Peptides against a protein of PDB entry 5HOI. Designs and how they scored, part 200

Target 1, 351 residues: chain A of PDB entry 5HOI
Amino acid sequence: FRYMPFSPAGTPFGFTDRRYLTMNEVGYVSTVKNSEQYSITVSFFDVGRFREYHFEDLFGYDLCFLNEKGTLFGQSKTGQIQYRPHDSIHSNWTKIIPLQAGERITSVAATPVRVIVGTSLGYFRSFNQFGVPFAVEKTSPIVALTAQNYRVFSVHYSQFHGLSYSLSELGTSSKRYYKRECPLPMSLPNINSDMKKDANLDYYNFNPMGIKSLFFSSYGDPCIFGSDNTLLLLSKWRSPEESKWLPILDSNMEIWKMSGGKETTDIHVWPLALAYDTLNCILVKGKHIWPEFPLPLPSEMEIRMPVFVKSKLLEENKAILNKKNEIGADTEAEEGEEDKEIQIPVSMAAE

## One batch from the design tools (peptide; made by RFdiffusion4, then SolubleMPNN)

Design b1_p21_2_s3 (from b1_p21_2, 13 letters changed)
Fold by OpenDDE base, seed 1:
Structure b1_p21_2_s3 (fold): chain B 351 residues (1-351), chain A 21 residues (1-21)
Amino acid sequence: as target 1 above (351 residues)
Amino acid sequence: SEARRQEIREKFKKLVQEMLK
C-alpha cells in the first residue's frame, strides 16, 4: 500500500497532460502540465457569483480543496501549502508544513474559518484561514479530509484495522470529537476483480482507497462516496450510540433503473456534493470512471433520504437561519447545538 | 416538493437514456 495525495473528486492525469485537482458544488480546479511547470485554473459553476482565475504553479500542487471563499493548494512531498481567496480583498498566503522523512501530506481541507492538513504519519494540523496554527495532533494515518465551518470529517487507514473515521469540531481553544477513529464500513477497491481494465488500474494507482469524494451534506452530515459507487451518509452523529452509516444511494442501481434495465457499465457517477435530497454529480460515459475535459454540466440524482431525517434537517436549518437572523450583532454566541436525535425508518429496502 | 423531485428524476432519466444512444 502507498499513501497517495487525496483531494475530493480529484482525477488522475491518465495519459493526458491535464487533470482535475478537485471538484465540488462550488466549482472545479484543473491543472495542466506545461513542460516543468503547471498552469492551474479555478473555475466555478456559478459564473455570476465568481470569476474564473488562473496562475502558474512552479511547485506542482497535487492537493486541493475548494470552498466558497478560497482555494487551498498543497504539495504532498514538499509540504508547501497555499491559500488563495477568490476575492482580491484578502491576500494569498503560503506556508511550508514540516514533514518527517518519508512523510507526505495526504489530504488538505479548507473552510472560510479553518485550514486542515493531514499526513501519512497521522499528523493532524489545524490553522485559521490566515494560516495561523492552532494545534498539531497525532492520529492514525490520515488518507482523506473534508471540512465544513468548524467541523472536520477525517478518514484514517491502518494496515491492521482498515478504514476508520473521525468527526471533530475545531473550536478556538480545543478540538471536540463527536467520533474518534470509529470503524468506517466502506469496502476498499478489489484489486483482483476490478483491475482487469487498465483504466481501473490507473485510478487505483492514483487513489488506492477508492474514495471518489467525501463532503458534508447541506445539513452538515458527513458523506462518503467509495469505489462501490454507494453514497454513505453518517446519521445521528451527535448521538454516539445511535450514529450509523446509511447507504442513501446506490448510483449504479439508480443508473440501471433509469436506463430501463439496460447495460450501464460505461456510465459512471462522479460525486460533487449532497444538497438537501439530491446528489450533485457529473455523469461520465466511457472507459474512465472520472470526467475528462471539458467538464460536463453537473447532474442531479434524487436520493432516498428517510422522511424523518428530512424533517429534522429542515428544522435544524430553520433554527440555524433563525439564529443567523437574530445574530445581526457581533456576539460570539456559543453554539449550544441541542442534541435532537433523528430517527431513520428501516424501509429503505432495495426494490 | 414531490413535483420537483419528479422533475429531477425525469431529467436524470432522460440524460441517462441520451447517454445510452
Scores: peptide ipSAE 0.606, ipTM 0.954, DockQ to the pose 0.537
Fold by OpenDDE base, seed 4:
Structure b1_p21_2_s3 (fold): chain B 351 residues (1-351), chain A 21 residues (1-21)
Amino acid sequence: as target 1 above (351 residues)
Amino acid sequence: SEARRQEIREKFKKLVQEMLK
């Protein structure tokens, strides 16, 4: 096993000179190999909000994280990171992360307020958006990172314990753990079954964990999309005893249903983000499970949030509304329709 | 709204059916 650089929804080169470094709801970052150099393009889905930009990469950035304010780049071997704001108001900054012999940066994440670097030796490094360091922590080896605001979702790998995850909040003065190196109930890629297709071997060599993406939902819940094409949501993470992973979407089953029960082995979901009760994704047709160039338009897949997540969202929204009403805004509450019990199909309760 | 969810489902279904042609 080798620790590979991971970026959310990143694609391999395959047999091409180009790949996506990362994709999410904001946009997509591509890199093209030009002799010994790379040309990086940062593209956006909302072309009215953001201007596409490109630059020459002399370092060969193999790590990327895109947010609404900027793009973080990393080089896994050298330890170089660069943050590029999308606007011209803030300057780009570059930093070298000190790496031990054989250590690699395995993942990077950035929010408008935090930069996080994770390594193959389990060094967790936190910075502000200007590259000012907060802390260095030693954890289990980090294989993937995502972040939203002050929250960080980290995935760890141990040869002895398999996959684990942490959920932390990086305040100004302290790090809080909501979850610390808890078991992650995600299946690893099956080398024997999946490797019959050359395209699956190429993807496995690029991403041996099979994590297509990880992100926070619009509600701030950690999400992970593995090689099994199931979207897992961490529910009730504020209550350690009640916290559980919910399989909120089997994308293969949903495509199969939408096909009318036809063979759909050549149709793949590439996850971008979870917005409310819809998975934003790229639908891919072909032998490879990842999108090619040009990038297709994003698609929305309805997720059936388990009733327990809807009820809590309604309670949280009612609590937010009640707090607003206590502050004296006389806005008439329209009687919202009774949430019909989404009957969980009995088939998902019987496995 | 339920109408928006239905529209999303129909759009997704149509896209999958177009990809199967």
Scores: peptide ipSAE 0.607, ipTM 0.953, DockQ to the pose 0.588
Fold by OpenDDE base, seed 3:
Structure b1_p21_2_s3 (fold): chain B 351 residues (1-351), chain A 21 residues (1-21)
Amino acid sequence: as target 1 above (351 residues)
Amino acid sequence: SEARRQEIREKFKKLVQEMLK
């Protein structure tokens, strides 16, 4: 097994000189190889809100994370990271992450307030948006990261225990764990059955964990999309004893149903984000399970959220709407939003 | 709304059927 650099919804080069470094609901980052250099383009789906930009990459960035405020780049072998704000008001910054012999950056994540770096030796490094370090923690080897606001979803790999996950909050003074290296019930790619197709071998060599993407939902739930094309959502993560992974979408089954029961072995879902009750994705036709160039327009897939998730989300939306109506008055309370446990109404526990 | 979910489902179904041609 080799640790490979992971970015959410990143694609391999395949037989081409170009690939996507990352893509999500905000946009997509592409890189083109020009001899010994790379040209990086940061593109957006909302062209009215953001302007596409490009730059020459002399370092060969192989890690990327895109958010609404900027793009984080990383080089897995050298330990170089660069943050580029989308707005020209804020300066770019570069930093070298110290790596041990044979250590690699395996994943990076960035929010408007945090930068996170994970390594093949399990070093978890946190920074603010300006690259000021907070902490270094030793964990199991990190294979994937995503983040939303102050929350981090990390995936770990052990040769003995397989995949695990952590969910943490990166406050100003401390890190809180909601979940710490708990078992992740995701199937790894099956080498013997799936590798009969040359395209599957190329993807496996690029991403041996088969994690196509991971993200937070619009409601702040951790989501993961594996090689089995099933979308898993972590439900009830605030309650350690009640937390469970929910298979909220089998994308192969949904494509098969929509086809009228035809063979759909050449149609693939490439996940971008989960917005409310819809998976934002790219539909791909062809031998490759990943999108090629040009990028097709995003598509929406309906998810059938379990009734319990839908109800909690309706309550959270009411609470957010009520808070927005109250915050219209008093400006001053910078105090830490205590994660109020959403009391599940007793009536929904009986259905 | 249920109407919006139905529209999303129909749009997705149409796209899959177009991709199978």
Scores: peptide ipSAE 0.607, ipTM 0.954, DockQ to the pose 0.491
Fold by OpenDDE base, seed 2:
Formats: C-alpha cells, sequence, structure tokens
Structure b1_p21_2_s3 (fold): chain B 351 residues (1-351), chain A 21 residues (1-21)
C-alpha cells in the first residue's frame, strides 16, 4: 500500500497531459502539464455566478479542494498550500506545512471559515480561511478529507484495522468529535488477478482506496462513494448509538434499470455532490471509469432516502421552526449555523 | 415533488438510452 494524494472526484492523468484535480457541484479544476510547469484552470457550472480563471503552477499542485468562495491547492511532497478566493477582493495566501521525512499531505479541505490539512502520518492541521493555525492533532493516518462550514469528515487507514472515519466540528476554542476513528464499512478495491490488465489498474495506482469522492449532503450528512459505486450516507451521526451507514444508491444497479436490463459495463457514474434527494454526477462512457475532456454536463440521479431519515429531517425542521417562533423578534441571538443547514426542500416534504 | 422526481428520472433514463446507442 502507498499513500497517494486524494482530492474529491480527482482524476488521473492516465496517458494524457491533463487531469481534473477536483470536481463538485460548484465546478471543476483542471491541470495541464507543460514541460516542468502546470497550467491550472478553475471552471464553474454556474457561469453567471462565477468567472473562470487560470494561473501558472510552478509547484505541481496534486491536491485541490473547491468551495463557493475559493480554491485550496496543495503539494503532497513539499507541504506547500495555496488558497485562491474566486473574487478579487480577498488576497491569495500561501503557506508551507512542516512535514517529517517521508510524510506526505494526503488530503486538503476548505470551507469559507476553515482550512484542513491531513497527512500520511495522521497529523490533522486546522486553520482559519486566512491560513492562521488553530491546532495540530495526531490521529491515525488520514487518506481523505472533506468539510462543510465548521464540520470535517475524515477517512483514516490502518494496515491492521482497515478504514475508519471521524466526524468533527472545528469551533473557535476546541475540536468536538461526533465520531472518532469508528469503523468505515466501505469495500476496498478488489485487486483480483484480472484487474492487473485493465484500465482500472491506472485508477488503482492513482487512488488505492477506491474513494471516488466524499462530501457532505445538503443536509450536512457525511457521504462517501467507493469503488463498488455505492453511495453511503452517515445517518443519525448526532446520536452516537443510533448512527449508521445507509447504502442510498447502487449506481450500477440504477444504470442497469434505466437501460431496460441491458449490459452497461461501459457506463460509469462519477460522483459530484448529493443535493437533497438527487446525486449530482457525471455519466462516463468508455474504458476509463473517470471523465475525460471536455467535461460532460452534470446529470442527476434519484436516490432512495430511507423513510426514517426523511422523518427525522422533518422533525428537526419543525424543532428549528418552533425555536424561531419562541425567540421573539428583539434578540439578535446568534442563530447557530447548525440550525440553518437542515432545510428540507418543500419538494421532500410533499412526498 | 413527485413531478420533479419523475422528470429527473425520465431525463436520466433518456440519457442512459442515448449513451447505449
Amino acid sequence: as target 1 above (351 residues)
Amino acid sequence: SEARRQEIREKFKKLVQEMLK
């Protein structure tokens, strides 16, 4: 096993000079190799909200995280990170993360309020959006990160214990754990003898964990999409004893159904985000399981949320509405960001 | 809404069928 740099929905170069560093619901970041340099382009799906921009990369950034406010870049070997706001109002900043001998940055994440760096030795480093450090924590080796607001979903790997996950909140004064290095019931890529000959080997060498992406849902639930093409959602994570992983989509099965039961071995789902009751994704046709250039338009796949998840979301929204009605108009109570995330779309309430 | 879910499902089905041609 080798620790590789992970970015959400990042693609390998393969036999080409270009790849996607990351992609999600906001957009996609591409890099093109030009001799010893790279040209990076940050593109957006909503062209009315954001302007595409590009820059020359002299460092060879191999880590990326895109959010609605900016893009975080990282170099896994040197420890350099750079944050680039999408607007011209805020300045770019660069920092070097101190790495030990043989240590690599394995994943980076950024929200409008936090920057997170995870390493192959299990150093978890947190910063504000301006690159001011908060803390350094030692965990099990980190293989993947994502973040939403103050929350961080981390995936860890041990040769003895396999995959684990943590869910934490990065407040101003302290880190809170909702989950700490709990077992992750995700299937690892099966290195059967036959995978040694297939285009899947290039992807395995790029991403040995087979984690195509991880993200938070629009409801703030941790999601992971593995090599088995199953979308897992962490339900009831606020209740440690009730928390469970839900297989909310088998994408291979869904494509097979939509085909009318035809062979669909050359059609692949590339995950972007989970918005309410739909997986935003790229449909890929061909030998490679990842999208090529140009990027196809995103597609929506219907998911089947378990009835118990829908009912809990409805109860949480009712509790939020009731609290807002009990707090009379005159108190500028800092509405904790926790209560704003659980907006059930009117569309899910009507089913 | 069920109407929006049906539209999403039909659009996805059409795209998969176009990719199989």
Scores: peptide ipSAE 0.605, ipTM 0.953, DockQ to the pose 0.501

Design b1_p21_2_s4 (from b1_p21_2, 15 letters changed)
Fold by OpenDDE base, seed 4:
Structure b1_p21_2_s4 (fold): chain B 351 residues (1-351), chain A 21 residues (1-21)
Amino acid sequence: as target 1 above (351 residues)
Amino acid sequence: EKKRREEIRKELAKRIEELLK
């Protein structure tokens, strides 16, 4: 097994000189090979909010993470990372992550407040948005990262234990774990069945874990989309004993249903983000399971949220609305981050 | 909410039909 650089919804070059480094709800980052150099373009879906930009990459960035404030780039072998704000107000910064012999950066993530680097030896490195380091932690080998605000979802791989995940919060003073190296119930790509098609072998060589993407939902729940084209959502992660992975969408089954039961074996879902009750995705037609160029317009797929997830989301939204209404009255309500266990009313358990 | 979901399904169905042609 070889650790490969992972970026959310990144695509291989295949037989082309171009690929997507990453894509999500904000936009997509592409790279084109120009002899010994690369040209990187950062494109956005909301063209009114953001301006597309490009630059020459002399380092061969193979890792990327896009957020609403900037783009993080990484080079898996050299340990170079670069953060590029989308605005011109903040400066770009570059640094070298120290790597041991044979160590690779396997994934990078960035939020408006945190930068995270994970390695093939399980070094978890955290920084602020300006590249100031917070900590270095040793974990199991990291294969994928995503982050939202202060929260980090990490996927780990061990040859002996398979896939695991962690969910952590990177506060100012300390790292809190909600989940620490718990088993991840995701199927790995089946080499023997799927590799009969050359296109699947190319993708497997690019991404041996078959993780097409991972992200946080709009509600802050960890999501993962594997090689089985099932969207998994981590429910009740604040309650360690109640936490479970929910299969909230079988995308192949949904495409099949929406076709009227036609053969849809050449239609593929490429995940971008989960916004409320809809998966934002690219529908891909052809032999390759990933989008080519130009990028098709995103599509929305309705998810089958279990009733228990909808009720909790309605309560969290009510609690957020109530807190916003209380902040309008001049009382010094202490910001006690009480992790109030949202008790689902017994009446909503029966529908 | 029901209307929004119906619109999403209709658009998805249309896009799938376009890809199956």
Scores: peptide ipSAE 0.633, ipTM 0.959, DockQ to the pose 0.519
Fold by OpenDDE base, seed 3:
Structure b1_p21_2_s4 (fold): chain B 351 residues (1-351), chain A 21 residues (1-21)
Amino acid sequence: as target 1 above (351 residues)
Amino acid sequence: EKKRREEIRKELAKRIEELLK
């Protein structure tokens, strides 16, 4: 087994000189080989909100994370990281992460308030948005990271125990764990069945865990999309005893149904984000399971889980709060109410 | 909402049909 650099929805070069370093709901980051250099382009889906930009990469960045405020780059072998704000008002910064012999940066994540670096030896390093360090923690080997606001979803790998996950919050003074190295019930790529096709071997060499992407939903629930093309969502993560992974979408089955039961073995889902009740994704046709160039327009796939019930309950709760505010009832909005897990009635979970 | 979901399904079905040609 080799630890490979992971970025959310990153693609291999394959037989080309170009690949996507990362993509999500905000946009996509591409890199093109130019002799000994790379040209990086940061592109956005909302062209009215953001301006595309490019730069020359002399370091060969192989890690990337895109958010609404900037892009984090990393070089897995040298330990160099760079943060580039999308706004020219804020300065770029570069830092070298100290690596031991044979250690690699395996994943990086960035929010508007935090930068996170994970390594093959299980060093978890946290920084603010300006690259000021908070802490270094030793965990099991990190294979993937994502982050939203102050929350971090990390995936770990052990040769003895397989995949595990952690969910943590990076406050100003301390790290809180909601989940710490709990078993992750995700299927690993099957070398013997799936790798009979050269295209699957190329992808496995790029990403041996088969994690196509890792993100938080619009509701702040951790999501993972594996090699089995099933979207898993972590539900009830605030309640340690009630927390469970829910298979909210089998994307192969959904494509098959939406085709009218035709053969769809050459149509692939590439995940971007979970927005409310829809998976934002790229539909890919061909031998490669990843998008090529140019990037196709995103598509939406409906999830069958009652995340729709969460939106309706949130709208109903907002409408109740707005009516209470209009009636002049001084109900102190306790700052703690926004983070109450919306209990989905059991009757609505079966529809 | 039911109308929005039906529109999403129709657009997805159309896109899959285009990719099956």
Scores: peptide ipSAE 0.632, ipTM 0.959, DockQ to the pose 0.525
Fold by OpenDDE base, seed 5:
Structure b1_p21_2_s4 (fold): chain B 351 residues (1-351), chain A 21 residues (1-21)
Amino acid sequence: as target 1 above (351 residues)
Amino acid sequence: EKKRREEIRKELAKRIEELLK
């Protein structure tokens, strides 16, 4: 086994000179080999909100994370990271992450408020959005990261224990764990069954964990999409005893049903994000399980949520927030950073 | 909401049918 650089929904080069470094609901980042250099393009699905941009990459960035405010790049071997805001108002910044002999950056994540770097030795490094370091923690080897706001979902790998996950919140003064290196019930790629096709071998060599993507849902739940094409969602993660992984979508079964029961073995789902009750994804036709160029338009796929009342809760909390904003015009309420943990009413947590 | 889900299913089914041609 070798630790490989992981980025959410990243694709291999295969037999081409181009690949996607990452993609999600915001957009997609591509890189093209140009002799000894690379040309990187950051593209967006909402062309009215964001302007596409490109730059020459002299470092060979192999890690990427895209959010609504900027793009984080990383070089797994050298430890170089670069953050590029999408706007021209904020400056780009570059840092070198100190790596030990044989250590690699395995994953990077960025939110509007945090930057996270994970390594093959299990160094978890946190920064603010300006690259100011907070802490270095030693964990089990990190193989994947995603983040939303202050929350981080990390996947760890041990040769002895397999996959585990952590869910943490990176406050200003401390890291809180909701989950710490708990077992992750995701199947690893089966080398013997899947490797009969050269395309599957190429993908396995690029991503040995078979994690196509990981993200937070629009409700802030950790999601992971493995090699089995099943979307897993971590439910009730605030309640340690009630927390469970839910298989909310078998994408192969859903494609088969929507075809009217036709053979769909050459149609693949490439995950982008979970928005409410729909998986945003790319439908891929062909031998490769990943999208080629040009990128097809995204599709939506309905999930089988056990209809937890979270949609009603978000509507009710938006209605409560809107009512508070209508009433609260006059009081200089001190900006205490109360982490407004949206209290799920006990009545809705019991269903 | 029920209408939105039905529209999503129709568009997905259409896109899959286009990919199967």
Scores: peptide ipSAE 0.633, ipTM 0.959, DockQ to the pose 0.498
Fold by OpenDDE base, seed 1:
Structure b1_p21_2_s4 (fold): chain B 351 residues (1-351), chain A 21 residues (1-21)
Amino acid sequence: as target 1 above (351 residues)
Amino acid sequence: EKKRREEIRKELAKRIEELLK
C-alpha cells in the first residue's frame, strides 16, 4: 500500500498531459504538464460570481482544495502549500510544511476560516486562512480531508483496523471531537475484480482508497463517496450514541433505473457535492470512471432515504397523524395514498 | 418541490439517454 495525495474528486493524468486536481460545487481545478512546469487553471460553475484564473506552477502541485473564497494547493513530497484567494483583495501566501523522511502530505482542506494539512504519518496541522498555525496533532495516518467552516471530516487508514474517520471542530484555542477515529463502514477497492480493466488499475494506483470524494452536505453532514459508488452520509453526528452512516444513494442503481433498466456499466457518476436532497455530479461515459476534458455539465441525482429510515418516517408520520386525530379536528382530508415522496426531514440531517 | 424533483429526474433521464446513444 502507498499513501497517495488525495484531493476531492481529483482525477489521474492517465495517458494524458492534463488532469483535474479537484472539483466540487464551486468549480474545478485543472493542471496541464508543460515540459518541466505545470499550468493550473481554476474554473467555476458560476461564471457570473467568479472569474476563471490561471497561473504557472513550478512546484508540481498534486493536492488541491477549492472553496468559495480561494484555492489551497499542496505538493505532497516537498510539503509546500499555497493559498490563492479568488479575489485580488487578499494576498496569496505560501508555506512549507515540515515533513519527516518518507512523510507525505496526503490531503489538504481549506475553508474561508481554516486550512488543514494531513500527512501519511498522521500529523494533523491546522492553520487560519492566512496560514498562521494553531496546532499539530498526531493521529492515525490521514488519507483524506474535507472541511466546512470550522468542521473537519478526516479519514484515517491503519493496516490493522482499515478505515476510520474523525469529525472535529477547530475553534481558535481548541479542537473538539464529535467523532474520533471511529470505524468507517466503507469498502476498499477490490483489487482482484476490478484489475481486469487497465483503466481501473490506473485509478487504483492514483487513489488506492477508492474515495472518489468526500464533502459536507449543505446541512453540514459528512458525506463520502467510495469505489462502490454509494453515497454515505453521517447522520446524527452531534449525538455520539445515535450517529450512523446512511447509504443515501446507490448511484449505479439510480443510473440503471433512470435508463429504464438498460445496460449502464459504461456510465459512471463522479461526485461533486450534496446540496439539500440532490447529489451534484458529473456523468461520465466510457472506459475511465473519471471525467476527461472538456468537463461535462454537472447533473443532479436525487438521494433516497434507506428503506429502514423510510419505514421509521412512515411510522413517525402515522403516530403524528394519530395524535392529531385524537385532538378532535374533524378535518376529513381524504389524502389519497399518493406515493408521498418522503421528504428527508431536516431533522435527519444535522440539526 | 414535487415538480422540481420530477424536472430533475427528467433531465437526468434525458442525459443518460443521450449518453446511451
Scores: peptide ipSAE 0.633, ipTM 0.958, DockQ to the pose 0.585; fails the geometry check

